# Peptides against a protein of PDB entry 7BDX, part 91

Target 1, 212 residues: chain A of PDB entry 7BDX
Amino acid sequence: EMGAAACTLLWGVSSSEEVVKAILGGDKALKFFSITGQTMESFVKSLDGDVQELDSDESQFVFALAGIVTNVAAIACGREFLVNSSRVLLDTILQLLGDLKPGQCTKLKVLMLMSLYNVSINLKGLKYISESPGFIPLLWWLLSDPDAEVCLHVLRLVQSVVLEPEVFSKSASEFRSSLPLQRILAMSKSRNPRLQTAAQELLEDLRTLEHN

## One batch from the design tools (peptide; made by RFdiffusion4, then SolubleMPNN)

Design b2_p13_8_s2 (from b2_p13_8, 5 letters changed)
Fold by OpenDDE base, seed 4:
Structure b2_p13_8_s2 (fold): chain B 212 residues (1-212), chain C 212 residues (1-212), chain A 13 residues (1-13)
Amino acid sequence: as target 1 above (212 residues)
Amino acid sequence: as target 1 above (212 residues)
Amino acid sequence: LEEEINALLDKIL
């Protein structure tokens, strides 16, 4: 209980840039983000056995942790910190996104995807995550999720790759050969306006890249 | 581990007024401070049985909680919140200070005393804590501690009472009849300059009140 | 537009 409450408050206040700077300016940031990855991994591994109630203290704690990572990654110095000093956490997030089944832990997936997207705003971050083993297959695995919000955040991350020529060029062949085009086209017809727009924009960006 | 790390970061960032406002502006503050009191109480109750290592994760967690309370109480809106909405936490802190033996959990005592002192900066806060059952005996119990830092913070809190005529008048007879004058005089000769000064100032303040 | 997008995408695939 108390840990989840404290972590949830830390999540809430971490929406401020000054709080992110304060978190990272201390000597405890490295340890915190190291244990964060381990804790998130332990939680995801526990899900294969016991039906952890989505509203458990542990779930709330892990959601708060993922939220903190997202908020840290929203800030320039936070992105730099994550990409330079907490790569293991990024690797863990990528792994956990792969380990989770479609429809499993949607809230956590969304938060993790938001964190990766925020990291991708920095070219160095985008390079790092896009060069991760199995990144392209992972995107398609995640895009198979029935949850529209999961799919939205995948599309945003895919768009970040497509819009960065230096990154896209490295994966262009694999990307083109494995692209779940029919799935993206189906999303462009979604009733969810955010998902619809994101899918349409991505299709337009892909079309532009074909002509160049 | 992770809970202690998260709470320690929350403690660190709570030194900012804006962070305190953010903590209190959310819907979770009441629950957080309620559980804080319960957690601190549970920790202190556990000490009678098992030698909790001072450097345990649990100890660090409780120290961080006490530190957060101290930082919240340092801010005007935080004092108002504690005195209006978290009186049970103040009562718990007073109780825990009474339950702890001399020399036991000195770091926690210091943090709790600092929080009470910060609350005492507000007249409403000072009234509330000074009107608590057994407050005068509690001050003398705490002043018997061998730790100079504990004694310093007790003297500061005693000074806050003495300097507030409206508060002091209510307890003046009990205060005068039970005053550990010899102990305070001994502290005025301490090699610790902060303790020495605080004891000297209190003796001067007491002398001034005798002449009025 | 959808047919053009599909036809273009069919050229990539």
Scores: peptide ipSAE 0.006, ipTM 0.764, DockQ to the pose 0.011; fails the geometry check
Fold by OpenDDE base, seed 1:
Structure b2_p13_8_s2 (fold): chain B 212 residues (1-212), chain C 212 residues (1-212), chain A 13 residues (1-13)
Amino acid sequence: as target 1 above (212 residues)
Amino acid sequence: as target 1 above (212 residues)
Amino acid sequence: LEEEINALLDKIL
């Protein structure tokens, strides 16, 4: 209980840029983010057996950890820290997104996808995550999720790749050959306005890239 | 491990007034400080058996909790929160300071005494803690500690009582009858300059009160 | 829209 409560407060205050700078300016940041990855991984591995109640202290703790990573990645120095000093954590997030089944741990998937999207704002971060083995198949795996919020954040991450010529050019062949176009088109007709808009914008960006 | 790391980061960032305000402005603050008291109490109760290594994750976690309380008490709105909404935590800190033997858990005693001193900056806080059952005997029990830093923070807390006529007048008879004058005089000759100064200042304040 | 996008994909491929 207490660990989850403390971590949840740390998540809440990490919404401030100055708090993120203070966390990263300390000597404990590297250790914290190293153990964060291990803790998130252990939690996901424990799910294969018991139907862990989504409201457990353990779940809340891991959600808070993922939220902290998201808030760190939301600022320039946080992205630089993650990409330079916490690559193992990024690799872990990518791994866990692949290990989770469609419809499994939706809230955690959303938080992890938000963190990856925030990392993708930095060209160095976008390069790093997009060059990860199986990244394109992972995007399509995640886009098969029944949850509209998961799909929304996947589409935003796909858009980050598509809008960066230096990254998109490297994966363009694989991307084109595997693009789940019917799925994206279905999302562009969604009743969820955020999902609808994200799918429409991505389709427009793809059209623009075809004419260049 | 992860809980201790997260709590330690929360402690570090709680040195900022804005972070303390953010912690207290949330709906989770009451629950957090309630569980904080319980966690600190459970830790102290566990010490009666195993020589818990002072460097354990559990020890570090409890030190971080005590540090957070100290940082909250360092600001006006934090003192108001503790005295209005977290009295059980203050009662727990007073209890734990009594339950610990001289020389036992020195670092935790220092942090808890710092928190009580910070609470004592507010007249309402000083009234609350000084009206606690056995408060004056507790001060003398703590002043028997072999650690100079424990004794220093006890003397500072005694000074807060002595300098406030509205509080001192209520306990003046008990205070005068039980004052460990020889112990305070010995501290006024200490080689530790901070302890020496605190003991000298307290003796001067006591002399001033005797002439009024 | 599906036919347009398939026609677009057929131009990209």
Scores: peptide ipSAE 0.006, ipTM 0.763, DockQ to the pose 0.012
Fold by OpenDDE base, seed 5:
Structure b2_p13_8_s2 (fold): chain B 212 residues (1-212), chain C 212 residues (1-212), chain A 13 residues (1-13)
Amino acid sequence: as target 1 above (212 residues)
Amino acid sequence: as target 1 above (212 residues)
Amino acid sequence: LEEEINALLDKIL
């Protein structure tokens, strides 16, 4: 209980750039982000198909950790830190996103996807995550999720790859050969206006790349 | 381990007034400080005379909690919050300072004494803690500690009582009848210059009050 | 579940 409360407060205050700089300026940042990855991994492994109650202290603790990573990745120096000094955490997030089943831990998936999207704002971060083994299959796995918010954040991450020619060119063949076009087309007809817009924009970007 | 790391980061960032305001501006602050008191109490009860290793994750977690309380109490709005909304935490700190034996949990005692001193900057806070049952006996119990830093922070808290006429007048008879004058005189001859100065200043303040 | 969560929290803490 106390750990979840402390992490939740740390998550809340990490919305400030000054607080992110203070977290990263300390000698404890590396250890914190290392243990963060291990904690998130241990939590996901403990799920063993049990529908953990969404409101458990453990779930709240891990949500707060993922929220802290998201807020750190929202800041330029935070992205630089994650990409340079916390690659194991990025690898862990990618792995955990693959290990979670469709519909499992939706809020955690959203936070982890938001963190990866924030990292993708950095070209070095985008290169690192997009060159990760199984990244393209992972995108399509996650896009199969029934949750509209998960799918929205996947589409945003896909768009970050498509909009960067240096990144997209390296994976263009694999990307095109595995593209779940029917799924994206279905999302472009969604009743969720945010999902509809994101899917439509991505389809327009992809059409532009086919004509060039 | 992760909880201790998160609390340690929260402690570090709580050195900022803006972060203290952000912690207190949330709806989770009351719950956090309630659980803080319970966690500190549970830790002290678990010590059962065992010399817990000074570097255990549990010790580091409780040190971080006490450090957060100290940093909150250093800020005007934080003192107001503690005195108005977290009296149970103040009562817990006073109780735990009484329960700990001389030489036991020195660093925790120092942090708790620093928090009470910071609260004593607020006249309402000073009134509240000084009117607590057994407060004067507690000061003398803590002043028996072999640790110079514990004794220094006790002398600072005693000085806060002596320097406030409205507070001192209510307890002047009990204070004078129980004053460990020989102990304070011994501290005024200490090789520790900070302890020596604090004891000498307190003796000068007490002499001034005897002549008025 | 609460005991397993607490046991996991005790491993994480």
Scores: peptide ipSAE 0.000, ipTM 0.743, DockQ to the pose 0.065; fails the geometry check
Fold by OpenDDE base, seed 2:
Structure b2_p13_8_s2 (fold): chain B 212 residues (1-212), chain C 212 residues (1-212), chain A 13 residues (1-13)
Amino acid sequence: as target 1 above (212 residues)
Amino acid sequence: as target 1 above (212 residues)
Amino acid sequence: LEEEINALLDKIL
């Protein structure tokens, strides 16, 4: 309970750039984000046995941790910190996104995808995550999720790759050969307006890349 | 580990007035400070059996909680919140200061005393804590502590009572009848310059009150 | 749009 409450407060205040700078300016930031990855990993590993109620203190704690990572990644200095000093956390997030089954822990997936998207705003971050082993297969695995919000954030991350020629050129062959175009097209017809828009924009970006 | 790390980060950032306002502006503040009191109480109760190593995650967590309370109490809106909405936490801090033996958990005592002193900057806070049952005996109990920093913060809290005529007048008879003057005089001769100064100032304030 | 998409699919495949 208390840990979840404290972490939830830290999540809430981490929406401020000044708070993110204060967190990162401390000597404890490295340790905190290292243990964050371990804690998230332990939580995801615990899901394979007991149906952890999504309303558990543990779930709330892990959501708050993922929220903190997302808020840190929303800030330029936070992205620089994550990409330079917390690569293991990014690797963990990528791993956990692969370990979770479709429809499993949707809220956590959304937060993790938001964090990766925020990291992808930095070219160095985008390079790092896109060069991760199995990144393209992972995107397609995540795009198989029944949840529209998961799929939305996957499409946004895919768009970040497509919009960066230096990154896309390295993955272009694998991307083209494995692209679940029918799935993206189905999303462009979604009743979810955000998902629909993101899928349409990505299809437009893909069309532009074929003509070049 | 992770709870202590998160709480330590929250403690660090709570040194900012804007962070305190952000914490208090949230819907979770009441619950957080309620559980804070319970957690501190549980920790102090656990000390009677096992010598909890001061370096434990639990100790670090409780110190961070006490540090957060101290930082909240350092700000006017935080004092107003504690006195209006978290009186049970103040009651708990007063109780725990009584439950701890001389020399036991010095760091926690210092943080709790700092929080009470910060609350005492507000006349309403000073009234509330000074009207608490056994407050004057508690001050003298705490002044028996062998730790100079504990005694310093007790003297500062005593000074806050003495400097406020409306508060002091209510306690003046009990205060005069129970005043450990010899102990305060001994502190005025301390090698600790901060303790020495605080004891001297209090003795001057007491002399001024006898002449009025 | 479906024909353009299928034509795009036929170029990617």
Scores: peptide ipSAE 0.000, ipTM 0.763, DockQ to the pose 0.011

Design b2_p13_8_s3 (from b2_p13_8, 6 letters changed)
Fold by OpenDDE base, seed 5:
Structure b2_p13_8_s3 (fold): chain B 212 residues (1-212), chain C 212 residues (1-212), chain A 13 residues (1-13)
Amino acid sequence: as target 1 above (212 residues)
Amino acid sequence: as target 1 above (212 residues)
Amino acid sequence: LEEEIEELLDLIL
């Protein structure tokens, strides 16, 4: 109970850039993000099947941790910290996104995808994530999710790769050969306006790259 | 481990007035401070005798909670919040200070005494604390502690009572009849400069009140 | 072990 409450408050205040700087300026930041990765990994490993009590204190605690990482990654110095000093956490997030089944832990997946997207705003972060083993297969695995918010955040991360020539050129052959075009086309017809727009924009970006 | 780490980070950032305002402006502040009191009470009740692993995760967690309360009480709006909306927490801190033996949980006692002192900066807070049942006996119980920092913070709280005529007038008879003068005189001869000064100042304030 | 894990979880959570 109290750990979840404290972590939730820390999540709430971490939306401030000043608070992120204060967290990172402290001597405990490295340990905190190390334990964060371990805690998230332990939680995902403890998930027996599809049964999630979304309102459990444990779930709330892990959501708060993922929320803190997302808010840290939203700030330039936070991205630099994560990419330079907490790569194990990024590797853990990528691994956990692969370990979770479609429809499983939707809110956690969204927060983790948002954190990766925020890291991808930095070219160094985008390079690190996109050069991770199995990254492209992971994107397609995640895009198979029935949840519109998961799919939206996957499409945003895919777009970050497509829009960066230095990253896309390294993976272009694998990307094109494995692209779930029918799935993206289906999303471009979604009743969800945000998902529809993101899928349409990505399809336009891909068409532009085929003509070049 | 992770709860202690998160709570320690929240403690660290709570030194900022902006962070205290953000904590109090949230919808979870009341619940957080309610659970804080319960957690601190549970910890003190679990203390079997004199054996404290000061470096335990549980100890660190409770120290962080007490540190957060202290930092909140250092801010004007935080004092108003505690006195108006979290009186149970103040009552809990007073109770726990009575339940702890001399020399037991020294660091926690110091943090709790600092929080009460910070609350006492507000006349409404000082009135609330000083009108608490057994407050004067509690001050003398705490002043029996062998630790110089505990005694220092007790003397500061006693001085806050003595310097406020509206508060002191209500308790002056009980205060004078129970005053551990020999103990305070011994502290005025302490080799600890901070304790020596605080005891000397209090003795001067008391002498001034006897002449009026 | 379950009680110790619950107590540890209650300490962590």
Scores: peptide ipSAE 0.000, ipTM 0.680, DockQ to the pose 0.065
Fold by OpenDDE base, seed 1:
Structure b2_p13_8_s3 (fold): chain B 212 residues (1-212), chain C 212 residues (1-212), chain A 13 residues (1-13)
Amino acid sequence: as target 1 above (212 residues)
Amino acid sequence: as target 1 above (212 residues)
Amino acid sequence: LEEEIEELLDLIL
């Protein structure tokens, strides 16, 4: 309980840029983000047995950890830190997104995808995650999720790849050959306005790339 | 491990006034400080058996909790919150300071005493803690500690009582009858310059009160 | 728009 409460408070205050700078300026930052990845991984591995109630203190703790990573990645110095000093955490997030089944741990998936999207704002971060083994198949695996919020954040991450010519050119052949176009088209007709907009924008960006 | 790391980071950033405001503005603040007291109490109760290594993750976690309380109490809105909404935590800190033997848990005692001193900056806080049952005996119990830093923070807390006429007048008879004058005089000759100064100032303040 | 998108994408695939 206490750990979850402390971590939840740290998550809440980490929305401030000054707090992110303070976290990263401390000598404990490297250790914290190292253990964060291990803790998130341990939690996901424990799910294969018991339907852990999503409202458990352990779940809340892991959600807060993922939220902290997301908030850190929202800041330029936080992105630089993650990409330079916490690559193992990024690898862990990518791995866990692959290990989770469609419909499994939706809230955690959303937070992890938000963190990856924030990392993708940095060209160095976008290069790193997009060059990860199986990244394109992972995007399509995640886009099969029944949850609109998961799919939204996948589409946003796909858009980050598509909008960066240097990154997209490396994976363009694999991307084009495996693109779940019918799925994206179906999302462009979604009753969820955020999902609909994200799918439409991505389809427009893809059209622009075909004409150039 | 992860809980201690998260709590330690929260402690570090809680030195900022803006972070304290952010913590207290959240809907989780009341729950956090409630559980904080329980956790600190549980830790102290566990010490009666095994010499828990001071360097344990559990010890570090509890030190970080006490540090957060100290940092919150350093800010005007934090003092107001503690005195109005977290009196149980203040009662717990007073109780734990009484339960600990001289020389036991020095670092925790220092942090708890610092928190009480910070609370004592608020007249409402000073009134509350000084009116606690056995407060004057508790000060003398703590002043028997062999640790100079414990004794220093006790003297500072005693000074907060002595400098507030409204508070001191209520306990003046008990204070005068039980004052460990020889102990304070010995501290005024300490080789520790901070302890020496605090003891000298307190003795001067006491002399001023006797002439008025 | 959807038919045009499908036609465009069928041209790309």
Scores: peptide ipSAE 0.020, ipTM 0.699, DockQ to the pose 0.011; fails the geometry check
Fold by OpenDDE base, seed 2:
Structure b2_p13_8_s3 (fold): chain B 212 residues (1-212), chain C 212 residues (1-212), chain A 13 residues (1-13)
Amino acid sequence: as target 1 above (212 residues)
Amino acid sequence: as target 1 above (212 residues)
Amino acid sequence: LEEEIEELLDLIL
């Protein structure tokens, strides 16, 4: 589809900070990200019915949308925009990550997790997402995914929470009571070197917090 | 539609030379401009049947596509790309300008004429479009449009041909025999100051060529 | 992160 192609090109150029500033400086940014969330939600809801081909134009379109959100969240002004003016989109991403089954739409999950990680670079963003209802259970649900990349990005997002005392202190009790330690330990033994490293680093950070 | 919104944002950012370079430096540029031409053609063909609303998502999408082509053609590397690697798109634009009736899709005509004008800045581009079959009759067909902006951009494109001796010499006989002088004279009396000026300048350029 | 996104792009596309 031409829409998917145009969206894919917009995704590619959105890696530039100047392009992100141009997107956000326009009068259309708010509407665009509102429709983005609705479109992603509609796509995920369509997956429970007819098996849309993973390589469909619609799938590529939604991946490009998630990629644009990720690229916007990679930039400081983009993070500020998302957290201040596009919270509904962040809520949608969190909801969709919960709605998708383990092994379902792996690529989309990775992109959405990357966007949340990028938002988490800002203390305001990290506070917002970590205070979302069911956030800790969602992380453990996602960590049950068979895909190593999904699990890697979950571990990175968990690490962002653990490394921020202001955020971790609020959820430390829930976190300690529900931590899937056996799963993280299994990942620290993974043959995937990225997953192995991320799991080891998280375990070291958690040990440091138990001693403090 | 989300596609129209994404395409509109891509159009907006494509005003940057760096974004045009990024679009063209990718492996997808050839396919994108191929699909662009096909999409524009399909849209114009749909207008003869059901009255698509001029403000429809599809119309906005196609306008954004034409805007992207115009922005690409505004840049030197973009002109080179279009003339060397995307000639089918230029042929499509010329064809669509012929297929549209006077007063039909005025905004699209203006964008397409702007793209052709931008291509005409390069001698290679000007040669290519001016040597297209039926080019001179097409200019006169377009100059019959009731819209002043369409006529203005036709006059500018005619001026680009007239100001280039290598190009004008090849078509000078056809041009002189078919020149709608009464129409251009009527435009030189227009209340629209831009149209009036463009028509006067063209008449002066033509007089200079008759004396040489 | 850009390289990982580009590699993911190449895997998604």
Scores: peptide ipSAE 0.000, ipTM 0.680, DockQ to the pose 0.040
Fold by OpenDDE base, seed 3:
Structure b2_p13_8_s3 (fold): chain B 212 residues (1-212), chain C 212 residues (1-212), chain A 13 residues (1-13)
Amino acid sequence: as target 1 above (212 residues)
Amino acid sequence: as target 1 above (212 residues)
Amino acid sequence: LEEEIEELLDLIL
């Protein structure tokens, strides 16, 4: 409970750039982000056993951790820190997104995908995550999720890859061969306007790349 | 471990007034400060059993909690919040300071005394803590501590009472009858310059009150 | 309260 409360407060204040700089300027930042991945991994592993209530203090704690990572990744210096000093955390987030089944831990998936998207704003971050083993299969696995918000954040991450020629060129063959086009087309017809727009934009970007 | 890291980061950033306002402006602040007292109390109770290493993650966590309370109490809106909405936490801090033996948990005592001193800057806070049952005996119990830093922060709190006529008048009889004058005189001769100065100033303030 | 605090400590540590 207390850890969840403290992490929730830290999450809330980490929306400020100056707070992110203060976090990263401290001598405890490396340890914090090192343990964050371990704690998130432990939580995901525990889900295969006892059905921890998604509203548990543990869940709230892990959501706050993922939220902190997301907020840090939203800032330029935070992205630089994560990509240079906390790559193990990024590897853990990628692994956890793969370990989770469709419909499992939807809120955590959204937060982790938001963090990866924010990291993808940095070309070094985008390169790092896109060069991770199984990255393209992972995107399609995540896009199979029944949750519209999970799918939205996957589409945003896919778009960040597609819009960066230096990254897309390396994965273009695998991307073209495995692209769940029917799934993306279905999303472009969604009643969810955010999902619909993201799927339409991605389809337009893909069409542009097919003609170049 | 992770909670200690998160609390330590929150403690560090809570030195900013804007972060204190952000903490208090959130809907989780009341819950956080409610649990803080419980967690600190649990830690102090655990010390009578297993000698938890003062350098344990638990100790670091509780120090960070006490540090957060101190930083919140350093700001005007934080003092207002603590005195109006978190009186149970203040009662807990007073209780814990009484439960701890001389030389026990010195770092925690210092942090808790700093929080009470910061609260004492608010007249409502000073009234609240000084009107607590056993407050004057507690000051003398704490002043018996062999640690110079504990004694320094006790002297500062004693001075805040002595310098406020509205508060001092209510306790003046008990204060005069129980005043450890020889202990304060010994501190005024300390080699610790901070303790020496604080004891000298308090003796001057007391002399001024005896003549008025 | 002790159990809640132990559960808290286990979440914190």
Scores: peptide ipSAE 0.000, ipTM 0.676, DockQ to the pose 0.082; fails the geometry check

